Peptides against a protein of PDB entry 7AE7. Designs and how they scored, part 11

Target 1, 321 residues: chain A of PDB entry 7AE7
Amino acid sequence: KVYKDLREFLEVLEQEGQLIRVKEEVNPEPDIAAAGRAAANLGKNQPAVFFEKIKGYKYSVVTNVHGSWQNHALMLGLDKNTSTKDQFYELNRRWDKFPVPPNVVKREAAPCKENVIDKDINLFEILPLYRINEQDGGFYISKASVVTADPEYPDDFNKLNVGTYRIQVKDRDRVGIQALAMHDIAVQLEKAEAENKPLPIAITIGNNPLVTFMASTPVGYNQNEYEFVGALQDGVPMDIVKSDLYDHLYVPAGSEVVLEGHIIPRVRTVEGPFGEFPGSYSGARLQCEVKIDRITHRTNPIFENLYLGIPWTEIDYLMAL

## One batch from the design tools (peptide; made by RFdiffusion4, then SolubleMPNN)

Design b1_p9_2_s4 (from b1_p9_2, 4 letters changed)
Fold by OpenDDE base, seed 3:
Structure b1_p9_2_s4 (fold): chain B 321 residues (1-321), chain A 9 residues (1-9)
Amino acid sequence: as target 1 above (321 residues)
Amino acid sequence: MKSFEPLPL
């Protein structure tokens, strides 16, 4: 089975008994984080948790989508009871199919383009934001697939990077991003900042589960994550669409939300603290800042977000294979 | 090395 978007994957998770649908209204805090921790602590068969109604917000949240070996098997289109060993074997077999180039679809065919916000940008109107852990210094977007390009080679599709970074919401139209020197985004940002230029960025939320997996998997600087998604789909190309602001940035056609903007050159602002994957906080530090200039989104967008804490949590499953 | 302060989650 191949999935076009998050919604097709959530349907399969629900059919397979790997999704809990919460239909009652919840408080964004502490209920979402508490459910994320509870789901991670089940020890086996950890389901996704889908919150239909969140007090003070219009849209839904889903968490723990990759939070089990069963969900990971289903992501690969395998039986949910496929052993970790057989999942690893199948993943490696499909990896050798790289590259599988994506399909570029027309704007009118891309679900992520159903709605546009280009004025009075307010992230709180689109995303049901909450603290993932009680002592977090703010609201985090923890499961975004962030698209950037090499500013020296913008037309080189092999240098297009799709990565996962911790993103703190800083204002209605501002986010802090952790671009560490070991990430390909940091190489691209260094080139932009040398010229005192903004780095174009698209922050994509609620994707095809293999896009989210590949955005969390380090690849070579001259390797495109979308071409690995096609390989992991057993040779079926994924669908991408051109961003609205930038001719050189392509986003998943099925994304629930796309935040288009730029990293502000040579600006650093306080970000954190944040509860990290070892079950400990990283202290507050100076990080990059993104201005959001445009939002595109599906009708009734689903905010996919990740709980993390003491292992094993969803992030450990994303990094395990 | 991420500098983790040992505050248990």
Scores: peptide ipSAE 0.015, ipTM 0.590, DockQ to the pose 0.064
Fold by OpenDDE base, seed 5:
Structure b1_p9_2_s4 (fold): chain B 321 residues (1-321), chain A 9 residues (1-9)
Amino acid sequence: as target 1 above (321 residues)
Amino acid sequence: MKSFEPLPL
């Protein structure tokens, strides 16, 4: 089975008994984090947790989408009881199908383009933001697939990077991003900053589960994550669409939310602390800052965000294969 | 900036 978007995957998770739907109104804190930790602590068959109603917010949250071996099997379109060994074997078999080029769809065919916000941008109106852990220095977007290009080779599709980075919300229209030197985004940012130019960015939230998986999987600088998504779909191309601001940035057609903007050159602002995947807080440090210039989103967008902390949590499953 | 020592979660 291949999924066009997060919604088709959540439907399968629910059918397979791998999703808990919380219908009662919850507080964004501590209830979402508490439920994410509780789901992780089940030890096996850890479900996604879908919150329909968050106090003070209009839209829903889903967490722990990749938070079990069963959810990983279903992501690969396998039986939920497929062993980790057989999942690894099937992943490797499909990996050899790289590259599988994506389909570029028209703007009118992309669900991520249903709604546009191009003025008075407020991230709190579109995302039900909360602290993932109680001592986090702010609200984090922890499961975004971040799209950037090489500013020297913007039309080289092989250098289009889709990665997962730690993102702290800083203002209504600003986020901090952790672009570490080991990440492909850091190479692209260095080139932009050498010329004192903004780096174009699209922060995509609530994707096809294989996009999120590949954004969390390191690949070569001259390899496109979307072409691996097609390989992991057993040779079925994924659907992408041009960003609204940048002709050279392509986003998943099915994204729940797309934050389009730029990394501000040579600016560093305080980010953190944040509860990291080893079960420890990283200290506050100076990080890059993104200005959000445009939002596109699906009607009733789902904020997909991961809980992380003491292993095993969703991030450990994303990094385990 | 104070380097916050890593706090256990």
Scores: peptide ipSAE 0.018, ipTM 0.601, DockQ to the pose 0.098
Fold by OpenDDE base, seed 4:
Structure b1_p9_2_s4 (fold): chain B 321 residues (1-321), chain A 9 residues (1-9)
Amino acid sequence: as target 1 above (321 residues)
Amino acid sequence: MKSFEPLPL
């Protein structure tokens, strides 16, 4: 099975008994994080948790989507009971199919383009934001696939980076992003900042599960994550669409939410503290700031976000293979 | 870094 989007994957998770649907209204805090932790603590067959109604918000949240070996098998389109060994074998077999170039679809064919917000941007109207851990310094987007390009080689598709970064919401139209020197985004940002130019960015939320997996998997600077997604789809290309603001940025056609904007050059603002994957808080530090200039989203967008803390949690499954 | 406890349900 190949998935076009998060919704097709959630349908399969539900059919396979790997999704809990919460239909009753929940509080953003602590209920979402508590459920993410509790789901992780099941130790086996950890389900996704889908919250249909969040108090004070219009839209839904899903967490723990990658939070088990069963969900990981289903992501690969395998039987949910496929052993970790056989998942690893199949992952490696498909990895050797790289590159599988994506299909570029037209704007009118991309579900992520169903709705547009180009003025009066307010992230809180689109995303049911919450603290992932009680002592977090703000609301985090923890499972975004962030698209950037090399500003020196914007048309080099092999240098298009799709990565997962810690993102703190800073204002209605501002997010902080942790671009560490070891990440490809930091190389691209350094080039932009040398010229005092904005770095174009698309922050994509709620993707095809293999996009989210590849965005969390380090690859070479001259390797495109979308071409690995096609490989991991056993040679079936994924669908991408051109961003609205930038001709050189492509986003997953099926993204639930796309935040298009720019990293503000040479600006650093306080970000954190944040509960990290070892179960420890990092201190607050200066990080990059993104201005959101445009949002595109599916009708009734699903906010996919992960819980992280003391191992083992969803992030550990994303990094385990 | 400070250790943190997971939220209970």
Scores: peptide ipSAE 0.008, ipTM 0.569, DockQ to the pose 0.042
Fold by OpenDDE base, seed 1:
Structure b1_p9_2_s4 (fold): chain B 321 residues (1-321), chain A 9 residues (1-9)
Amino acid sequence: as target 1 above (321 residues)
Amino acid sequence: MKSFEPLPL
């Protein structure tokens, strides 16, 4: 099975008994994080948890989507009981199919383009934001696939980077992003900041599960994560669409939410603390700041976010293979 | 030196 989007994957998770649907209204805190931790603590067959109603918010949240070996098998379109060994074997077999170029779809064919917000941007109206751990210094977007390009080679599709970065919400239209020197985004940002130019960015939320997997998997600077998604789809291309603001940025056609904007050059603002994957808080530090200039989203967008803490949590499954 | 002050979760 190949998935076009998060919704097709959530449907399969539900059919396979790997999704808990919470239909009653929950509080954004502590209920979402508590349920994410509780799901992780099952130790096996950990389900996704889908919250249909969140107090004070309009839209839904899903967490723990990649939070088990069963969910990982289903992501690969395998039987949910496929052994970790056989999943690894199949992943490696498919990896050798790289590159599989994506399909570029028209704007009107991309579900992520169903709705547009280009003024009075307020992230809180689109995303049911909450603290993932109690001592987090704010609200985090923990499972975004962030699209950037080389500003010197904007038309080189092999240098288009899709990565996962820690993102703190800073204001209605501002996020902090952790661009570490070891990340390809940091190389691209350095080039933009040398010229005192903004770095174009698209922060994509709620994707095809293989996009999220590849965005968390380090690849070479001249390798495109979308071409690996096609390989991991056993040679079926994924669908991408041009961003609205930038001719050189392509986003997954099925994304639930796309935050388009720019990294502000030579600005650093306080971000953190945040509960990290080892089960420890990283302190507050100066990080890059993104201005959000446009949002596109599906009707009734699902905020996909992960819980993380003491292993094993969803992030450990994303990084295990 | 990255000052990770690990506060336990």
Scores: peptide ipSAE 0.016, ipTM 0.546, DockQ to the pose 0.070

Design b1_p9_3_s1 (from b1_p9_3, 5 letters changed)
Fold by OpenDDE base, seed 1:
Structure b1_p9_3_s1 (fold): chain B 321 residues (1-321), chain A 9 residues (1-9)
Amino acid sequence: as target 1 above (321 residues)
Amino acid sequence: PPEVEPVFY
């Protein structure tokens, strides 16, 4: 089984008994985080949790999508009871198929392009934002696949980076992003900032589960994560589409939400604290700031977000293999 | 190393 988008994966999770659908209206806080922690605390067969109705918001949230070995098996299109060992062997077998180039689809064929917001941008109208843990310094986007390119080699598709970074919402049209020196985005940002130029960025939310997996998996600077997604799909290419603002950035065609914008050169603003994967808070720091210039989204977009805390949580499963 | 204030939760 190959998934075009998050929705096809959530359908399989529900069919396999690996998704809890919360139909009652919930409060963004503490209900979403509490349910994410409760799901993680099951110890095995941890389901995704889908919140259909969130007080004060229009759209839905899903969490804990990768939060179990069963969900990980299903992501690989395997039987949910496939052993961790057999999942590892299958992952390695498929890894050897790299590279599998993606299909570039037309804009009109990409579900992420169904709706456009190009003025009066307000992230709170599109994403049901909440604190993931009680002591978080704000609202976080914790499971985005962030697309950037080398500004010196914008047409080198092998240097297109799709990574997962900590993102704090700072304003209606601003986010802080943690670009650490060890990340490929930091290399690309350094080149842009040397010239005092913005770095083009696309922050993609609610993807094909293998895109999210590869965005959380470090690869070489000259290796494209989408070509690994095709390998992990056992040689089936994934679908990508050109971003609206940038000819050199490609996003997953099925993304629920795409935030297009730029990293503001030579600006650093306070971000944090945030509850990290060890179950400890990282303090407030000066981080990069992104201006959101355009949003594209699916009709009734699903905000996929990560719950994290004391292991094991969803992030531990994403990094375990 | 990031200044991690270990607030365990």
Scores: peptide ipSAE 0.021, ipTM 0.566, DockQ to the pose 0.147
Fold by OpenDDE base, seed 5:
Structure b1_p9_3_s1 (fold): chain B 321 residues (1-321), chain A 9 residues (1-9)
Amino acid sequence: as target 1 above (321 residues)
Amino acid sequence: PPEVEPVFY
């Protein structure tokens, strides 16, 4: 089984009894975080939690999508009861298929392009933002696949980076991003900042589960995460589409939300604190700031967000590989 | 204490 998008995966999770659907209206705080904690405490068979209705918001949230070995098996298109050993065996077998180049689809064929917001951007109108932990210094987007390129080699597809970074919402159209020196995004940002240029960025939310997995998996600077997604799809290419603002940035065709913008050069603003693994808060520090210039989104976009807290949470399953 | 930044690779 290969998934084109998050929705196809959520359908399978629900069919397999690995998704809890919350149909009643919840408060974004504390109910989402509380339910995420409760799901994390369900033992080995932790389900995804889908919140259909959130007070004060128009759209839905899903959390704990990767939050169990069963969900991980299903992500690989295996039986949910596939042993961790056999999942690793299959993962390694598929990894050897790298590279599997993605299909570039036309804009009209990409579900992430169904709706466009190019003025009066307000992230709170598109994303049901909430504090993941009670002591968080703000609202976090914790499960985004962030697309950047090398400013010196923008047309080198092998240098296109798709990573997961801590993102704090700073304003209606601004986010802080944690670009650490060890991340490929930091190399790309350093090149842009040396010339005092913006770094083009696409922050993608609610993806094919293997995109989210690969964005959370270290690869070489000259290795494209989408080509690994195709490998992990057992040689089936994933579908990508050109970003609206940048010819050299490609996003997953099925993304629920795409935030297109730029990292502001040589600007650092206070970010944090955030409740991280293993249930400790990182200090507040100066981090990069992204201006959001355009949003594309699916109709009724699902905000996929990670629950972070005491192990074992979804993060532990994503990093246990 | 060293800020153990969880390296999400």
Scores: peptide ipSAE 0.019, ipTM 0.587, DockQ to the pose 0.072; fails the geometry check
Fold by OpenDDE base, seed 2:
Structure b1_p9_3_s1 (fold): chain B 321 residues (1-321), chain A 9 residues (1-9)
Amino acid sequence: as target 1 above (321 residues)
Amino acid sequence: PPEVEPVFY
């Protein structure tokens, strides 16, 4: 089976008994993180946890979507009980299908374009933000697929990067992003900052689970993560759509939320601390800052966020393959 | 200990 979006995957997780639906209103803190920890402790078959109602917010949260080998098998469209060995074999078999170019859909056909916010941007109105760990220095977006391009070669689709980065919410329309020198985004940012130019960015939240998987998987600088998603879909192309602000950035057509903006050149602000894997805290650091200039989102957007804690967590499953 | 920053890619 192939999934167009997060919603189709969550439906399968629920059908397969790999999703807990919390229907009662929860407090953002501590209940979301506490329930994520509890789900991680439910043994080997860790389900996703879907929170329908969060106090003080309009929209839902889902956590632990990749948080088990069963969820990982289902992501690959395999039987829930497929062994880790057979999952690895199938992943490698599909990897050899690279490249599988994505389909570019029209704006009108992309669910991520159902709603637009271009004025009075407030991330707290669209995302049910919460502290993941008790000592976190703020609210984190920890499972976004971040789209950037090479500013020297903006039309080179092979240099389009889709990565996962630690993102702290700084203000209503501002986020800090950790762009480490080993990531492709840092190469692209260095080029933009050399000219004192903004780097265009699209931060996408709530994707097809294979997009999230590939955004957390290192590939070559001249390899596009979307072309690997098509390979991992056994040769079925994924659907992408042009961003609203930038002709050269493409986002997953099915994204729940797309934050379009720019990395501010040569600005660094305090980010962190954040509770990392395997439960260590990184210190506060000076990190890049993104201004959000436009939001597009699905009606009733689902905030997919990573659960972080003691191994084995969702991040261990994303990094284990 | 090396802060094993979660290698977000």
Scores: peptide ipSAE 0.021, ipTM 0.606, DockQ to the pose 0.069
Fold by OpenDDE base, seed 4:
Structure b1_p9_3_s1 (fold): chain B 321 residues (1-321), chain A 9 residues (1-9)
Amino acid sequence: as target 1 above (321 residues)
Amino acid sequence: PPEVEPVFY
């Protein structure tokens, strides 16, 4: 089975008994994190947790989407009881199908384009933001697939990067991003900053689960994650659409939310602390700042976010293969 | 110990 979007995957998770739907109104803190930790602590068959109602917010949150081997099997369109060995075998078999180029769909065919916000941007109106861990220095977007390109080769699709980065909300229209030197985004940012130019960025939230998986999987600088998604879909291309602001940035057609903007050149602002995957907090550091210039989103967007902390959590499953 | 920065790839 291939998934067009997060919603199709969540439907399968629910059908397979791998999703808990919380229908009662929850407090964004501590309830979301507490439920994420509780789900992770089940030790096996860890379900996604879908919160339909969050106090003070309009939209839903889902967490722990990749939080088990069962969810990982289902992501691959396999039986949920497929062994880790057989999942690994199938992953490798499909990996050899790279590259599978994506389909570029028209704007009118892309669900991520259903709604547009181009003025008075307020991330809090679109995303039910919360602290993932109690001591986090702010609200984090922890499971975004971040799209950037090489500013020297903007039309080189092989240099289009889709990565996962730690993103702290800084203001209504601003986020901090941790662009580490080892990541492809840092190479691209360095080129932009050398010329004191903004780096175009699209921060995509709530994707096809294989997009999120590939965004969390290191590939070569000249390899496109979308072409791996098509490979992992057993040769079925994924659907992408042009960003609204940038002709050279492509986003998943089915994204729940797309934050389009730019990394502000040569600006660094305090980011952190954040509770990391080893269960330790990283210190506060000066990190890059993104201005959000446009939002596109599906009607009733689902905020997919990752719970992380003391292993094993969702991130450990994302990085285990 | 070096703060293990999450290697988001």
Scores: peptide ipSAE 0.021, ipTM 0.576, DockQ to the pose 0.087

Design b1_p9_3_s2 (from b1_p9_3, 3 letters changed)
Fold by OpenDDE base, seed 1:
Structure b1_p9_3_s2 (fold): chain B 321 residues (1-321), chain A 9 residues (1-9)
Amino acid sequence: as target 1 above (321 residues)
Amino acid sequence: LPEVAPVYY
């Protein structure tokens, strides 16, 4: 089984008994994080948790999508009871199929383009934002696949990077992003900042689960994560579409939400604290700042976000293989 | 303490 988007995966999770649908209105805090932690604490067969109604917000949230070995097996299109050993074997077998180039679809064929917001940008109108842990310094987007390119080689598709980075919401149209020197985004940002130029960025939320997996997996600077997604789909190309603002950035065609903008050159603002994956808080520090210039989204977009804390949580499953 | 870099790639 190959998934075009998050929705097809959530359907399979629900069919397999690996999704809890919460139909009652919940509070953004503490209910979403509490449910994510509770799901993680089941120790096995941990389901995704889908919140249909969130007080004060229009749209839904899903969490713990990758939060179990069963969900990981289903992501690979395997039986949910496939052993971790057999999942690892199959992952490695498919990895050898790299590269599998993606299909570039037309704008009108991409579900992520169903709606456009190009003025009066307000992230709170699109994303049901909440604190993941109680002492977080703000609202975090913890499971975005962030698309950037090499500003020196913008047309080199092998240098197109799709990564996962810590993102704090700073304002209606501003997010802080953690670009550490070890990440490919930091290399690309350094080149842009050397010329005092903005770095084009597309922050994609709610993707095909293999996109999220690959965005959380380190690959070489000259290796495209989408070409690994095709490999992990056992040779079936994934669908991508050109971003609206940038001819050189491609986003997953099925993304629930795409935040298009730029990293502001040579600006650093306070971000954090944040509850990290070991279950400890990192302090507040200066981070890069993104201006959001355009949003595209599916009708009734699902905000996919992860809970993290004391192991074992969703992030540990994303990083385990 | 090693700065536990958040495992974001």
Scores: peptide ipSAE 0.119, ipTM 0.781, DockQ to the pose 0.073
Fold by OpenDDE base, seed 5:
Structure b1_p9_3_s2 (fold): chain B 321 residues (1-321), chain A 9 residues (1-9)
Amino acid sequence: as target 1 above (321 residues)
Amino acid sequence: LPEVAPVYY
């Protein structure tokens, strides 16, 4: 079983009894974080939680999508009761299929292109933003698949990076991003900053669950995460589409929201604090800043975000395999 | 403790 997008996966989670649908209006704080924490820590099956209505916002939130072994099994298209051992063996078996090149679809065939915002950008109009933990210094996007390329080799598809990074919302059209020296994005940013150039970026939210999984899995600098997604789909290519702003950036065709922009060269602004794994806060520090220049999104976009805190949370399941 | 934000490579 292969999923084209988050929505197909959520449908399966719901069919399998691995999704709680909250139909009543909730407060973004503390209700979403409280429910995410509860879902992550309570019950054997640890379902996803889908919030249909959030006070002050137009769109929905889903959390704990990867937050259980059952959800992980379903992500792999296995029976929800597949053991962690058998999931690991199947993951390894599929890993050997790398590389499986993605299909590049036309813009008109990509659901992430249904709507465009190119002026008066306001992230709060598209994403139901909330604090994940009470002491967070702001609103975080915790489960984005961030697409960047090597500025020296922008057309080298093997150097196209799809990673997960800590992202704080800083303004209507600005986010802070944590690009640590150990990450592939930091290598790419260093090259851009050496020339005082912006680094092109696409921050993708609400993806095919294997994209999110691979964006949270370290691979080599010269290995493309999309080619691993195809491997993990047992040899079925995933669908990608060219970004609107950049010819060399490709995003998942099914993304709920795509934030296209650039990392501002040689700018660092205060970001944090943030409640990190394993439930400690990191202090505020200077981090990179992204300007959002364009948004594309599906109609009625779902904000996929994870709760992070004292183990075990959704992030622990993403890291455990 | 390593600052393990959701920071994956």
Scores: peptide ipSAE 0.124, ipTM 0.796, DockQ to the pose 0.065; fails the geometry check
Fold by OpenDDE base, seed 2:
Structure b1_p9_3_s2 (fold): chain B 321 residues (1-321), chain A 9 residues (1-9)
Amino acid sequence: as target 1 above (321 residues)
Amino acid sequence: LPEVAPVYY
């Protein structure tokens, strides 16, 4: 099985008994994080948790989508009871199919383009934001696939980066992003900041589960994560679409929400604290700031977000293969 | 130690 988007994967998770649907209205805090922690603490067969109704918000949240070996097997289109060893074997077999170039679809064919917000941007109207851990310094987007390009080689598709970064919501139309020097985004940002130019960015939320997996997997600077997604789909290309603001940025055609904007050059603002994957808090520090200039989204967008804390949680499963 | 946020490449 190959998935075009998050929704097709959630359908399979539900069919396989790997999704809990919460139909009653919940409080964004503490209920979402509490359910994420509770799901992680099951120790095996950890389901995704889908919240249909969030108090004070219009849209849904899903968490713990990658939070088990069963969910990983299903992501690969395998039987949910496929052993970790056999998943690893199959992943490695498919990895050798790289590169599998994506299909570029027209704007009109991309579900992520169903709705547009280009003025009076307010992230709180689109995303049911909540604190992941009680002592978090704000609301975090923890499972976004962030698209950036090399400013020196913007048309080099091999240098197009799709990564997962810690993102704190700073304002209605601003987010802080952690661009660490070891990550490809930091190389690209350094080039932009050397010239005091903005770095174009597309922050994509709620993707094909293999996009999220590859955005959480380190690859070479000259390797495109979308071409690995096609490999992990056993040679079936994924669908991408051109961003609205930038001709050189491509986003997953099926993304639930796409935040298009720019990293503001040479600006650093206070971000954190944040509960990290070891179960410890990192302190507040200066981080990069993104201005959101445009949003595109599917009708009734699902906010996919990740709970993290004391291992094992969803992040540990994303890192383990 | 650099605060290792869930940042993947």
Scores: peptide ipSAE 0.122, ipTM 0.792, DockQ to the pose 0.101
Fold by OpenDDE base, seed 3:
Structure b1_p9_3_s2 (fold): chain B 321 residues (1-321), chain A 9 residues (1-9)
Amino acid sequence: as target 1 above (321 residues)
Amino acid sequence: LPEVAPVYY
C-alpha cells in the first residue's frame, strides 16, 4: 500500500486497530500530551491518537502516528505484525531504488491548496497548539517537514532539502527554528545570511508518513528526500506541488498545512526551554526566526504533532531504522 | 547531550 497523504494513512491505522479516535472535547493541556505519553507506554500496541474536538480550537490533532513498530510496518505498506528485522530488510531493499523522481502536480490538483490565508495570519486559528511538556517555554511544532533550497543553486532539485527541525511558535505569524550547524538548512541559511538575504522556507505539517520519515532521516546534501520517498514507496513517485511564494520550493501535494515564509537574516531571538530527547530540558537559546507570509491548508486541517520525552517515544521509532 | 529535538536532515 502507498499513501497519498496523512488521511489515507490514518484510515489504514484505524482499520488495523492502530488508531484511537477521541470524539469527546478535550483540553489542549494537559490532555494531548498526557495521551501522547500514555500511547508511547502501551508496550505491544502503541496506537495513534486522534482528537476530533479541542477546547478553544476549530480543528483536530493527531499524535503518535509513527509511534510503534506496527505503525512503522503499516507506513511501509507491510502487515502490521511484520518483524522489525523484516521491516529493516524491506527498507534496505527499497532504499536501493533511489532515485525515484516525484510527480509535479498542478496547483488545482493539490489538496494543500484548498484554502489560502495571506492576510491577518494567525497560527492559533489553524493549529490547535499546546505544550508538549509542562515546562516547555511555549508551543512547539515537532513533526514538520521543512522545505528549503540552496540560494546559490535554487534550480538544483538535488539540493532541495526536506528536514525536521524544532519549531517554537513565537507570535501569530512568527516561529523560532533551531538550525544547527550539522543540518543542511544551516548550510543554506549561512549562504543567505552572508548576503544579508532572507532564506525562503515552507514548513509543511501533516504529510504522507514516508515524507515525515525521510524528513527525519539524514541524507546527503545533494540527495533529495522526495526521491527517497519514491524509493520507499517501492518505485511509486510521490506527488509534489510548487509553493505559492517561491518557484524553486516544492511541497507535498497532500500536506494538511503549509506555512510559507522566510528566515529573517542575521536575527536571533530567545527560544526554549524545550523538553528534548531523552527527557532532558535544553536551556533558552538564541535561535533563528521565521516570518510566515502565507498559509495554504486542506479543509478541516489535521495538526500532526509528536510527543517527545523519556524513551521510547515516537521520535525513537522515526530514528530507529 | 546534544539537544535532540526532531532535528533530522
Scores: peptide ipSAE 0.124, ipTM 0.786, DockQ to the pose 0.065; fails the geometry check

